Peptides against a protein of PDB entry 2QAS. Designs and how they scored, part 47

Target 1, 120 residues: chain A of PDB entry 2QAS
Amino acid sequence: PPEDLMQYEAMAQDALRGVVKAALKKAAAPGGLPEPHHLYITFKTKAAGVSGPQDLLSKYPDEMTIVLQHQYWDLAPGETFFSVTLKFGGQPKRLSVPYAALTRFYDPSVQFALQFSAPE

## One batch from the design tools (peptide; made by RFdiffusion4, then SolubleMPNN)

Design b2_p17_1_s3 (from b2_p17_1, 7 letters changed)
Fold by OpenDDE base, seed 2:
Structure b2_p17_1_s3 (fold): chain B 120 residues (1-120), chain A 17 residues (1-17)
Amino acid sequence: as target 1 above (120 residues)
Amino acid sequence: AEPDTMMAGFDENWDPG
């Protein structure tokens, strides 16, 4: 097949990352996501811009999946990354994850899934 | 594609409510 000099796949994937951002913005709105919607977000823990507790990130050297459903606070979806407070082992921890670090997005309520290529 | 509940980090913050 001919070369895709437009890099449409990359464009499409970037657009789809926008879906995640938009979803998180909805989740951050007052009242959170409309039930029963909730989000499973998987990201490369070593990707540039990912930040959080060292012990936590060290525990998951490759990928980590977080769930935004019942227990999340101060969700702040920015333009390039989002941050959120989640409880790990009962302790609140702050994570900051660039959208570019995402590898998977899933909303079980409607079985909506997205997969992304992220830096290794 | 449903997520694997055994994926790293999944069970860390999930709370059934």
Scores: peptide ipSAE 0.099, ipTM 0.717, DockQ to the pose 0.182
Fold by OpenDDE base, seed 4:
Structure b2_p17_1_s3 (fold): chain B 120 residues (1-120), chain A 17 residues (1-17)
Amino acid sequence: as target 1 above (120 residues)
Amino acid sequence: AEPDTMMAGFDENWDPG
């Protein structure tokens, strides 16, 4: 088959990453997500731009999943990355995750799922 | 909703509320 020099698949994934960003912006708005919507977000922990507690990221050297439902604070969805405070082992930790690091997005309430290829 | 226990780190931060 002919080579895709336009890289349409990458374009499509970038567009779909925009869905995640938009969803997070809704989650960060006053009142949060409309119930029962909540978000499972999976990302590569060693991807460029990922920031968080060293012990936590070392514990999950490939990827990890966070949930935005009940226990999250100060969600700040930027244009290229989002940051959020979550409890791990009962202690609040700040994570910063570029959208490019995402590998999975899921809203179980409506079974909406996205899967992404992330750089190693 | 129940968490996916097969996802790394999910049980670290999920709370049923």
Scores: peptide ipSAE 0.182, ipTM 0.747, DockQ to the pose 0.225
Fold by OpenDDE base, seed 1:
Structure b2_p17_1_s3 (fold): chain B 120 residues (1-120), chain A 17 residues (1-17)
Amino acid sequence: as target 1 above (120 residues)
Amino acid sequence: AEPDTMMAGFDENWDPG
């Protein structure tokens, strides 16, 4: 079959990563997400640019899922990555995650799901 | 599809509020 030199699938995935960024920007706005919307976000913990507590990231060597619903603070969705404070074991910890590290995005309130390919 | 709630890290920060 012919070779896709345009890399259309990659471009499509990048566009869909933009949906995650936009959703997080809505979540970061005053008042947060409109209820009952909330976000399940899964990412590769070893991806370039991922930052957080070493012990936490070491505990999840492949990927982990975070939930943005009730307990999150200082969500800062940048252009290439977002950062957020979440409680793990009752302790607030800061995570920084590039959008490129994402593997799954899900809003169960409307059953909206996205999946992405990310480096292993 | 809905992500597996048993995926790594989900139980760490989930809080029903």
Scores: peptide ipSAE 0.058, ipTM 0.687, DockQ to the pose 0.188
Fold by OpenDDE base, seed 5:
Structure b2_p17_1_s3 (fold): chain B 120 residues (1-120), chain A 17 residues (1-17)
Amino acid sequence: as target 1 above (120 residues)
Amino acid sequence: AEPDTMMAGFDENWDPG
């Protein structure tokens, strides 16, 4: 097959990462996500720029999924990464995740799913 | 809704509300 010098798949993934960013911005707005919408976000825990509880990241050395539904605070969706406060073991912890680290985005309420290739 | 049990770490911050 012909060689894709345009890298269309990468462009498409970048565009779709924009969907995640937009969704998180909606989630960060006053009132949060409209029920019953909620987000499952999966990311590579060892990807560059990922920051969070050391014990948690150590527990999941490859990937982990966070759920933004009932318990999340101070969601800050930036241009290249988002940060959010979540409770792990009952303790609030700050997690920062670059969009480039994402491997899966899912909203079960409407069965909307996206998958991404992330750095190994 | 309950998280996907097939995804690692799904239950760490999930709360049924």
Scores: peptide ipSAE 0.098, ipTM 0.710, DockQ to the pose 0.226

Design b2_p17_1_s4 (from b2_p17_1, 8 letters changed)
Fold by OpenDDE base, seed 5:
Structure b2_p17_1_s4 (fold): chain B 120 residues (1-120), chain A 17 residues (1-17)
Amino acid sequence: as target 1 above (120 residues)
Amino acid sequence: AEPDTMQAGFDENWDPR
């Protein structure tokens, strides 16, 4: 097939990352996500811009999944990354994850799923 | 497809309520 000099796939992927951003903005609104919506977000822990507790990120050197349902706080969806406080081992931890680091997004309530290619 | 509950990190931050 002809070479895609427009790189439409990449553009489409970026647009779909925008869906995640938009969803997180909804989740960050007062009252959070409307039940029964909740989010599974998987990301590469070693991707550029990922920040969080060293022990946690070291424990999951490839990917990890966070769930935004009942126990998340101070969700701050920025333009290039989002940050959120979650409890790990009962301890609140702050994570900062660039949207570019995402590999999977899923809302089980409506079986909506997105997959992304992220840098290793 | 629904993510595997055994996915890394899932079990640590999910609330089972």
Scores: peptide ipSAE 0.204, ipTM 0.776, DockQ to the pose 0.192
Fold by OpenDDE base, seed 3:
Structure b2_p17_1_s4 (fold): chain B 120 residues (1-120), chain A 17 residues (1-17)
Amino acid sequence: as target 1 above (120 residues)
Amino acid sequence: AEPDTMQAGFDENWDPR
């Protein structure tokens, strides 16, 4: 059987991860996301490069979902990872998440969803 | 599919306001 030496599936997945990065850059721009757009982002908490409060990450050893809608600050979408401040239990926490750690992206306003395979 | 509100951490950082 023919072998895909081009790794097209991997290239397609990388392109889709680029959508998340682009969306976050729009969210970080002046004025934020155009209403009613908002983002649900799920990621593997133990993936390489993930950084945040030890207690928070320990509480969610596999995956966790964050929502970027009303309560988020200092969103900084880099080229390989993004960081953002969110409140957990009323306390602001800084999270840094590589795009490679993502497993799900969703914008309920237009029901746009993406699913990814991430390193465990 | 829409987000599962039972996903870890979802209820902690989501604000309906």
Scores: peptide ipSAE 0.208, ipTM 0.777, DockQ to the pose 0.184; fails the geometry check
Fold by OpenDDE base, seed 4:
Structure b2_p17_1_s4 (fold): chain B 120 residues (1-120), chain A 17 residues (1-17)
Amino acid sequence: as target 1 above (120 residues)
Amino acid sequence: AEPDTMQAGFDENWDPR
């Protein structure tokens, strides 16, 4: 097939990353997400800009999934990355994840799913 | 496609409460 010099798929993917950002902003608003909405977010742990506890990131050297439903705090969705506090092994840990590091986004309540290509 | 509940990290941060 012809070469896509416009790179439409990349543009579409960037737009869809905006959906994740918007969803997180809704989640961060007072009252949180409207029930029964909740989010599964998967990202590459070694992607540039990913920050968190060394032990946690070392435990999951490729990808890891976080769930934003019942136990999350101080969700801060910025323009290029979001940060959030979650409990792992009962201990609160802060994660900072660039939207570019995401590989999957899912809301089980309405079966809405997005998949992305992330840098290695 | 639904995410696999066995994905890395899922079992650590999910709380059924």
Scores: peptide ipSAE 0.199, ipTM 0.776, DockQ to the pose 0.180
Fold by OpenDDE base, seed 1:
Structure b2_p17_1_s4 (fold): chain B 120 residues (1-120), chain A 17 residues (1-17)
Amino acid sequence: as target 1 above (120 residues)
Amino acid sequence: AEPDTMQAGFDENWDPR
């Protein structure tokens, strides 16, 4: 097959990552997400740009899933990454996750799902 | 696709209230 020099698949992936960014921006606005919407976000913990407490990231060497519904704080969705504070074992932890690190996005309230390829 | 509630990290930050 011919070589795709346009890299259309990558463009499509980036466009769909834009959905996640837009959703997080809605979640970060005053009042948060309209109920019952909430977000399951899965990402590669070793992907470039992922940051957080080393003990937490070491505990999940491949992927981890976070849920944004009841217990999240200071959600800050940037243009290339988002950061959020979540409680793990009762302790607040700050995570910073590039959108490029995402492998799955899901809103169970409307069964909307996206899957992505991410760096290892 | 439905969420995998057994996936790594899910239960740790999830609040089922």
Scores: peptide ipSAE 0.192, ipTM 0.774, DockQ to the pose 0.181

Design b2_p17_2_s1 (from b2_p17_2, 8 letters changed)
Fold by OpenDDE base, seed 1:
Structure b2_p17_2_s1 (fold): chain B 120 residues (1-120), chain A 17 residues (1-17)
Amino acid sequence: as target 1 above (120 residues)
Amino acid sequence: VLSQEELEAAERDQLSE
């Protein structure tokens, strides 16, 4: 089969990462997401640019999933990464995640799902 | 698509105080 020198699949994946960014910007707006929408976001914890508490990241050596529903604070969706404060065991912890680190995005309310290839 | 177990794990860790 012919080789795709345009790398269309990568382009498509990048475009779809834009959906996640847009969704997070909606979530960060005053009032948050419209009910019943909520987000499950999975990412590679060892990907470049990922930052957070060492103990938390150590607990999830490959991937972890965060939930943006009722208990999240200071969601800041930037152009290349987003940061958010979540509680783990009742303790607030700040995470910073590049969009490039994402492997899955899911909104159960409408069963909308995206999958991405991310660095190992 | 996330498995039910993955969803439940995330909920357990992050939505409980």
Scores: peptide ipSAE 0.180, ipTM 0.766, DockQ to the pose 0.743
Fold by OpenDDE base, seed 3:
Structure b2_p17_2_s1 (fold): chain B 120 residues (1-120), chain A 17 residues (1-17)
Amino acid sequence: as target 1 above (120 residues)
Amino acid sequence: VLSQEELEAAERDQLSE
């Protein structure tokens, strides 16, 4: 069969990762996300570039899901990664996650979901 | 996509006080 020298599938996947980045930028803007929108983001904790408290990452050796609804602070969506402060056990923890580490994105309010392949 | 268990775990760990 013909070889895809354009790598269209990779282009499509990158475009979809762009949706997550755009959504996070909306969440970080003044006023936050318009209710009832909220985000569930899953990522590989051992992926290159992922950083956070050792105890937290040890608790989730493979993947973990974070929720951005009402309990999140200082969301900073960069061009290659985003960082955010969340509470775990009542204690604020700072996480930095490259978009390339994402495996799932979900907004229950409108049942919008995306899945990605991310290397460990 | 996300299972009920995964959603509940995330909510329990991050949204509960």
Scores: peptide ipSAE 0.181, ipTM 0.767, DockQ to the pose 0.652
Fold by OpenDDE base, seed 4:
Structure b2_p17_2_s1 (fold): chain B 120 residues (1-120), chain A 17 residues (1-17)
Amino acid sequence: as target 1 above (120 residues)
Amino acid sequence: VLSQEELEAAERDQLSE
């Protein structure tokens, strides 16, 4: 097949990462996500820029999935990364995740799913 | 691809009181 010098697939993935950012901004707005929308976000824990408690990163050495539904606080979606406080085993933990580290985005309420290739 | 088991684990750990 002919060589794609435009790198359209990469452009498409970048655009779709923008969907995740936009969704998180909606979630962070007053009132949060409209019910019944909620988000499952999966990311590579060893990707550059990922930050969190050592115990969590040790427990999830490859990929980690977080759920944004009822138990999340101080969601801060920036331009290149987002941060959020979640409970693990009842204990609040702060995570910081670059959008580039994402591998999956899923909203079960409407069965909307996205998959991404993230750097190791 | 994330399995159903992994989704359930995330739900159990993060959504439980």
Scores: peptide ipSAE 0.181, ipTM 0.767, DockQ to the pose 0.625
Fold by OpenDDE base, seed 2:
Structure b2_p17_2_s1 (fold): chain B 120 residues (1-120), chain A 17 residues (1-17)
Amino acid sequence: as target 1 above (120 residues)
Amino acid sequence: VLSQEELEAAERDQLSE
C-alpha cells in the first residue's frame, strides 16, 4: 500500500481527542451533561502530566477508568488537560489528566466509544 | 450513592473485554 506521508491517522486521533475535550466542556457547564449521558474515561496513570494522590495512582499502576456521572466536582477542562474531583473511599481527590494520556472514552448512554494510543 | 471506586469496579465488570 502507498505510504501515507500526511499522517492522516495521527491527525484523526488528535481531532478525536478534541471530542473528549468538547464533551468534558459540556459536562463542566452549568447543569452538567444532559441526562442520561455520562462518561467513562480511561487513561494511562503513568503518562506525563498525570497528577493525583500517590496512593490512588499507585493503586492503578497502568490504567484507571473514571466515571463522570453523578459524583464529580469542579470539572475543569483545559486546552491540554482536564482536572476533576472524584470521591474514592468517600474522600474527595483531585485528578489532573492530559488528553494525551487518554486511552478510552465511552458514553454508554449512546454507546459512543473512542480509543486512543497513549504513551506507556 | 456509589463511590468512584465502586463505579470503576462496575465499569470493570460491565465493560471489560
Scores: peptide ipSAE 0.112, ipTM 0.713, DockQ to the pose 0.110

Design b2_p17_2_s2 (from b2_p17_2, 7 letters changed)
Fold by OpenDDE base, seed 5:
Structure b2_p17_2_s2 (fold): chain B 120 residues (1-120), chain A 17 residues (1-17)
Amino acid sequence: as target 1 above (120 residues)
Amino acid sequence: VLTQEEIEAAEREQLEE
């Protein structure tokens, strides 16, 4: 097959990462996500730019999934990363995750799923 | 696509107190 010098697949993947960003912006809006929508976001915990509780990241050395449904606060979806406060073991913790670190996005309410390649 | 087990694990992690 001919070489794709335009790298369309990479462009498409970037666009799909934009879907996640847009969804998070909706989630961050007043009132949050419209029920029953909720988000499962999986990311590589060792990817560049990921920050969060050391114990949690140590517990999940490869990747972990966070849930944005009822227990999330101060969701801040930036242009290159998002941050959010979640409770782990009853303790509020701040996570910051670059969109580039994402490996999966899922909204089970409508069975919408995306998968991404992320740095190892 | 996340498996049900993965979903439940994530929920359990965040619901643990």
Scores: peptide ipSAE 0.209, ipTM 0.794, DockQ to the pose 0.742
Fold by OpenDDE base, seed 4:
Structure b2_p17_2_s2 (fold): chain B 120 residues (1-120), chain A 17 residues (1-17)
Amino acid sequence: as target 1 above (120 residues)
Amino acid sequence: VLTQEEIEAAEREQLEE
């Protein structure tokens, strides 16, 4: 097949990462997501810019999935990364995840799914 | 209410099914 020097797939992936950012901004707005929408977000835990408790990240050495539905706090979707507080083992823990670290986005309420290739 | 860890485990199981 012809060589794609435009890198259209990468452009499309970047655009689709924008969908995740926009969805998170909706989730962070007053009132949160409209029911029954909720989000499953998977990311590479060793990707550059990912930060959180060492014990948590060590438990998930490759990637982990977080669910934004009932138990999340202080969702802060920035331009390059988002931060959120979630409970693990009953304890609130802050995660910071660059959009570039994402590998999967899913809203089961409408079966909307995105997949991404993320550098480690 | 499921913890995030439990939810992730459940999600992984669903993907494998």
Scores: peptide ipSAE 0.107, ipTM 0.699, DockQ to the pose 0.090
Fold by OpenDDE base, seed 2:
Parts: sequence; structure tokens; C-alpha cells
Structure b2_p17_2_s2 (fold): chain B 120 residues (1-120), chain A 17 residues (1-17)
Amino acid sequence: as target 1 above (120 residues)
Amino acid sequence: VLTQEEIEAAEREQLEE
């Protein structure tokens, strides 16, 4: 088969990561996501740039899924990573996750799903 | 409302099934 020297698949993956960024920017805007939209985001906890409480990240050594629906605060979607405050064990924890660390994105309300390859 | 930990556990179980 012909060799793809343009790396179109990688370009497409990068573009699709942009969907997550855009969705998070909508979620961070005043009023949040339009109901009933909400987001399940899975990422590699050991990926470069991932930051959060050591105890939390140690509890999930491979992947972790967070849900942005009713209990999230100070969502800050940057250009290369997003940060958000979530509660674990009733305690607020700040997470910082590069988009490159994502492995899954899902919005159950419309059954929209994306999967990504992420570095370990 | 489920906690993040409870949701994570649920998702993990679903992915493993």
C-alpha cells in the first residue's frame, strides 16, 4: 500500500483533540455546558505535564476518568492543557491535564465519543 | 450526585466488561 508521507492520521488526531479543547472552552464559559451535555474525559495519569495531588495520581497509576457535569469548579482550558477543580472524597483537588494526555472523550447526552493515542 | 471516585469506579468497571 502507498506510504502516507503527509501523516494525515496524525493531523486528524490533532484536529480531534481540538474538539475536546473547544468543548471545554464552552464548559468554562458563563453558564457552563448547555444541558444535558456533560463530559467524560480519560487521560494517562503518568503522561508528561499531568499534575495533581500525589495521592490521587498514585491511586490511578494508568488511566483516570473524570466527569464534568455537576461537581466541577474553575475550569480553565488553555491552549495546551486544561485545569479543573474536582472533589474526591469530599475534598477539592486541582488537576492539570495536557490535551496530549487524553485517551478518551465522551458526551453521553449525544453519544459522541473520541479516542486518542497518548504517551505513557 | 456521584462522587468523582464513584464515577471513576463505574467507568472502570464498564470498560473492563
Scores: peptide ipSAE 0.084, ipTM 0.697, DockQ to the pose 0.091
Fold by OpenDDE base, seed 1:
Structure b2_p17_2_s2 (fold): chain B 120 residues (1-120), chain A 17 residues (1-17)
Amino acid sequence: as target 1 above (120 residues)
Amino acid sequence: VLTQEEIEAAEREQLEE
């Protein structure tokens, strides 16, 4: 097949990652997400730019899913990455995840799902 | 995309106190 020098697939992936960023910005606004919307976000834990507690990341050597519904604090969606505080085992942990590290996004309230290719 | 089991596992992990 012809070589795609425009890299349309990559452009499409970036556009879709923008949906996640926009959704997180809505979640971070006063009042949070409009009920009953809530988010499940999966990402590669070893991707460049991912930051968090060593013990937590060690528990998930490939990828992990976080839930943004009830127990999340200080959600800060930046332009290239977002950070959020979540509780694991009752202990607050700060995670920083580049949008490029995402592999899945899901809002079960409306069954909206997205999949992404992320670096290994 | 995510299986129900994966969703439940994530919820359990973050809700455990």
Scores: peptide ipSAE 0.177, ipTM 0.776, DockQ to the pose 0.764

Design b2_p17_2_s3 (from b2_p17_2, 11 letters changed)
Fold by OpenDDE base, seed 3:
Structure b2_p17_2_s3 (fold): chain B 120 residues (1-120), chain A 17 residues (1-17)
Amino acid sequence: as target 1 above (120 residues)
Amino acid sequence: VLSEEEIAAAVAEQEDV
């Protein structure tokens, strides 16, 4: 088969990352997500631009999942990355995750799922 | 993709009550 010099699959993956960005912008609006919607977001912890507690990230050397439902604060969905405050062991921690680092997005309330190929 | 149950188990470190 012929070579794809346009890299269409990569283009499609980046376009689908826009769905996650849009969903997070809805989640960041006053009142948060409309019930019963909530989000599970999985990302590569060693991807460029990922920032968070060193002890937490070290515990998950490949990827980890976070949930946005009941306890999240100061969700800030930017154009290239989002940041959010979550509780781990009762302590608030700040995470910053580029959309390019995402590997999975899931809303179990409607069983909507997306998967991405993130950098190694 | 992981099931809701599998995802919930993977997020054991996070508190979301």
Scores: peptide ipSAE 0.289, ipTM 0.816, DockQ to the pose 0.523
Fold by OpenDDE base, seed 5:
Structure b2_p17_2_s3 (fold): chain B 120 residues (1-120), chain A 17 residues (1-17)
Amino acid sequence: as target 1 above (120 residues)
Amino acid sequence: VLSEEEIAAAVAEQEDV
């Protein structure tokens, strides 16, 4: 097949990452997500820009999934990354994840799913 | 890519009740 020098597939992936960003902005707005919507977000823990508790990230050397439904605080969806406070073992932890690090996005309430290729 | 089981395990560590 002919070589795609435009890299359309990558463009499409980035466009879809925009859906995640938009969804997170809705989640961060006053009142949060409209019930029963909630989000499962999977990302590569070793991707550039990912930051969080060392112990937590070490436990998941490849990928990690977080859920935004009942207990999440200070969700801050920026233009290139989002940050959020979640509880692990009763301890609040701050995570910062670039959208480029995402590999999966899922809203089980409406069974909406997206999959992405992220840097290894 | 995490399996459904691995996804559940990862989320299980997070307190979200």
Scores: peptide ipSAE 0.312, ipTM 0.821, DockQ to the pose 0.436
Fold by OpenDDE base, seed 4:
Structure b2_p17_2_s3 (fold): chain B 120 residues (1-120), chain A 17 residues (1-17)
Amino acid sequence: as target 1 above (120 residues)
Amino acid sequence: VLSEEEIAAAVAEQEDV
């Protein structure tokens, strides 16, 4: 097949990452997500820009999934990354994840799922 | 797609109840 010099697949992936950003912005709005919507987000823990507790990230050397449903605070969806406070081991910890580091997005309430190719 | 096991693991890690 002919070579795709436009890199359409990459553009499509980036567009879909926009869905995650938009969803998080809805979640961050007053009142949060409309019930029963909630999110599971998987990302590469060693990706550039990922920031969080060292012990936690060490526990998950490749990927880890976080859940945004019952206990999450100060969700801040920026333009290139989002940050959120979650409890790990009963302690609140701040996590920052670039959208480019995402590998999966899932909302089980409507079985909506997205998969992304993230850099190694 | 995220499996039930993976979902359970995430919930358990955060004790998201």
Scores: peptide ipSAE 0.555, ipTM 0.927, DockQ to the pose 0.582
Fold by OpenDDE base, seed 2:
Structure b2_p17_2_s3 (fold): chain B 120 residues (1-120), chain A 17 residues (1-17)
Amino acid sequence: as target 1 above (120 residues)
Amino acid sequence: VLSEEEIAAAVAEQEDV
């Protein structure tokens, strides 16, 4: 097949990462997401910029999925990454994840799903 | 994209004990 010098797939991927960012911004707004919307976000735990509790991240050496539905606090969706406080084993932990580290985004309420290629 | 098992695992990990 002909060589795509425009790299359209990369452009599309970047645009779609914008969807995740926008969704998180809605989730961070007062009142959170409009029910029954909720998010499942999967990311590469070893990707550059990912930060969080060492024990947790080490438990998931490749990918980890977090749930933004009932138990999440201080969601802060920045322009290049988002941070959020989640409870693991009853303890609040802060996670910071660059959008570039995402591999999957899913909203079960409407079965909306996105997949992304993330750095190893 | 996410299997039912993956969803369940994520929920379980964030269980408020």
Scores: peptide ipSAE 0.335, ipTM 0.856, DockQ to the pose 0.711

Design b2_p17_2_s4 (from b2_p17_2, 10 letters changed)
Fold by OpenDDE base, seed 2:
Structure b2_p17_2_s4 (fold): chain B 120 residues (1-120), chain A 17 residues (1-17)
Amino acid sequence: as target 1 above (120 residues)
Amino acid sequence: VLSQEEIEAAREEQESV
């Protein structure tokens, strides 16, 4: 097959990361996501820029999946990363995740799924 | 009220992925 010098797949992947960002911006808006939409987001916990409680991240040495449905607070979707407060063991924890660290995005309400390549 | 840990425990059933 011919060589793709345009790197279209990489461009497409980057564009698709924009879908996640846009979805999170919708989720962060007043009123949150339109029900029943909710998000499952998986990311590499050791990726550059990922930040959170050490004890929490230590429990997930490779990947971690967070769910944004009913229990999330202060969702802040920036241009390169998003941060959100979630409860673990009843305690609120702040996570900061670069979009580049994402490996999966899923909205089960409409079975919309995206997969991404992320640095190890 | 479910925590992220509890939600994640049910991830396999909830995500269908």
Scores: peptide ipSAE 0.114, ipTM 0.680, DockQ to the pose 0.091
Fold by OpenDDE base, seed 4:
Structure b2_p17_2_s4 (fold): chain B 120 residues (1-120), chain A 17 residues (1-17)
Amino acid sequence: as target 1 above (120 residues)
Amino acid sequence: VLSQEEIEAAREEQESV
């Protein structure tokens, strides 16, 4: 097949990462997400820019999925990364995740799913 | 990519008290 010098697939993935960012901004706005929308976000824990508690990242050495529905606080969606506080075993933990580290985005309420290739 | 079972396990962990 002919060589794609435009790198359209990469452009498409970048655009779709923008969907995740936009969705998180909606979630962070006053009132949060409209029910019943909620988000499952999967990312590579060893990707550059990922930050969180050592014990938590050690427990998930490859990928980790977080759920944004009932138990999340201080969601801060920036332009290149987002941060959020979640509870694990009843203990609040702060995570910082670059959008480039994402591998999966899912909203089961409408069965909307996205998959991404993330750097190791 | 994590399976549905692993995703559900993540939910249960986050919702635990």
Scores: peptide ipSAE 0.203, ipTM 0.775, DockQ to the pose 0.694
Fold by OpenDDE base, seed 3:
Structure b2_p17_2_s4 (fold): chain B 120 residues (1-120), chain A 17 residues (1-17)
Amino acid sequence: as target 1 above (120 residues)
Amino acid sequence: VLSQEEIEAAREEQESV
């Protein structure tokens, strides 16, 4: 079969990752997300660039999902990664996650879901 | 990929006091 020298599938995946970045930027804007929108974001904890408390990351050796609805602070969506403060066991923890580490994005309010391939 | 159960567990953990 013909070879795809354009790498269209990769382009499409990158475009979809852009949706997550855009959604997070909306969440970080004044006023936050318009209710009832909220986000479930899953990522590979061992992916390059992922950083956070060692104890937390050790608890989730493969993937972990974070929820951005009521308990999140200082969301900072950069161009290549985003960082956010979440509470675990009542203690605030700062996480930094590259968009390339994402494996799933979901907004239950409108049943919008995306899946991505990330390094194992 | 995490199951729905694991997703809900994460939500519970984050929102617990």
Scores: peptide ipSAE 0.206, ipTM 0.776, DockQ to the pose 0.675
Fold by OpenDDE base, seed 5:
Structure b2_p17_2_s4 (fold): chain B 120 residues (1-120), chain A 17 residues (1-17)
Amino acid sequence: as target 1 above (120 residues)
Amino acid sequence: VLSQEEIEAAREEQESV
C-alpha cells in the first residue's frame, strides 16, 4: 500500500487523546461527571512525565489504572497532562499523568472505550 | 495491558476507605 507521509494515524490518535482531555475537563467542572458516568484511565507508569509517590509507582511497574468516580480530588486537566489526587490505602496521593502516557480510557456507564499506543 | 480483573482490583483499592 502507498506510504502515508501525512501520518494520519498519529494525528487520529492525538485527536482521540483529546477526547480524554475533554472528558477530564468535564469531570473537573463543578459537580463532576454527570452520573452514572465514571472513568477508568490506564497509563504507563514509567512513561516520560508521569509523576507520583515512588512507592505507589513502584507497586505498578508497568501500567496503572485509576478510576474517577467517587474518590478523586483536585482534578486538574492541563493541555499536555492532568493531575489528580486519589486515595490508596486511605492516603491521598497526587498523580500527574501526561496524556501521551495513556493506554486505555473507558467509561463503563456507556461502554465507551479508547485504546492508545504509548512508549514501552 | 491490564486485565478487566486487574482494573476492578484497582478500583477496589482506590475506592476503599
Scores: peptide ipSAE 0.222, ipTM 0.785, DockQ to the pose 0.568

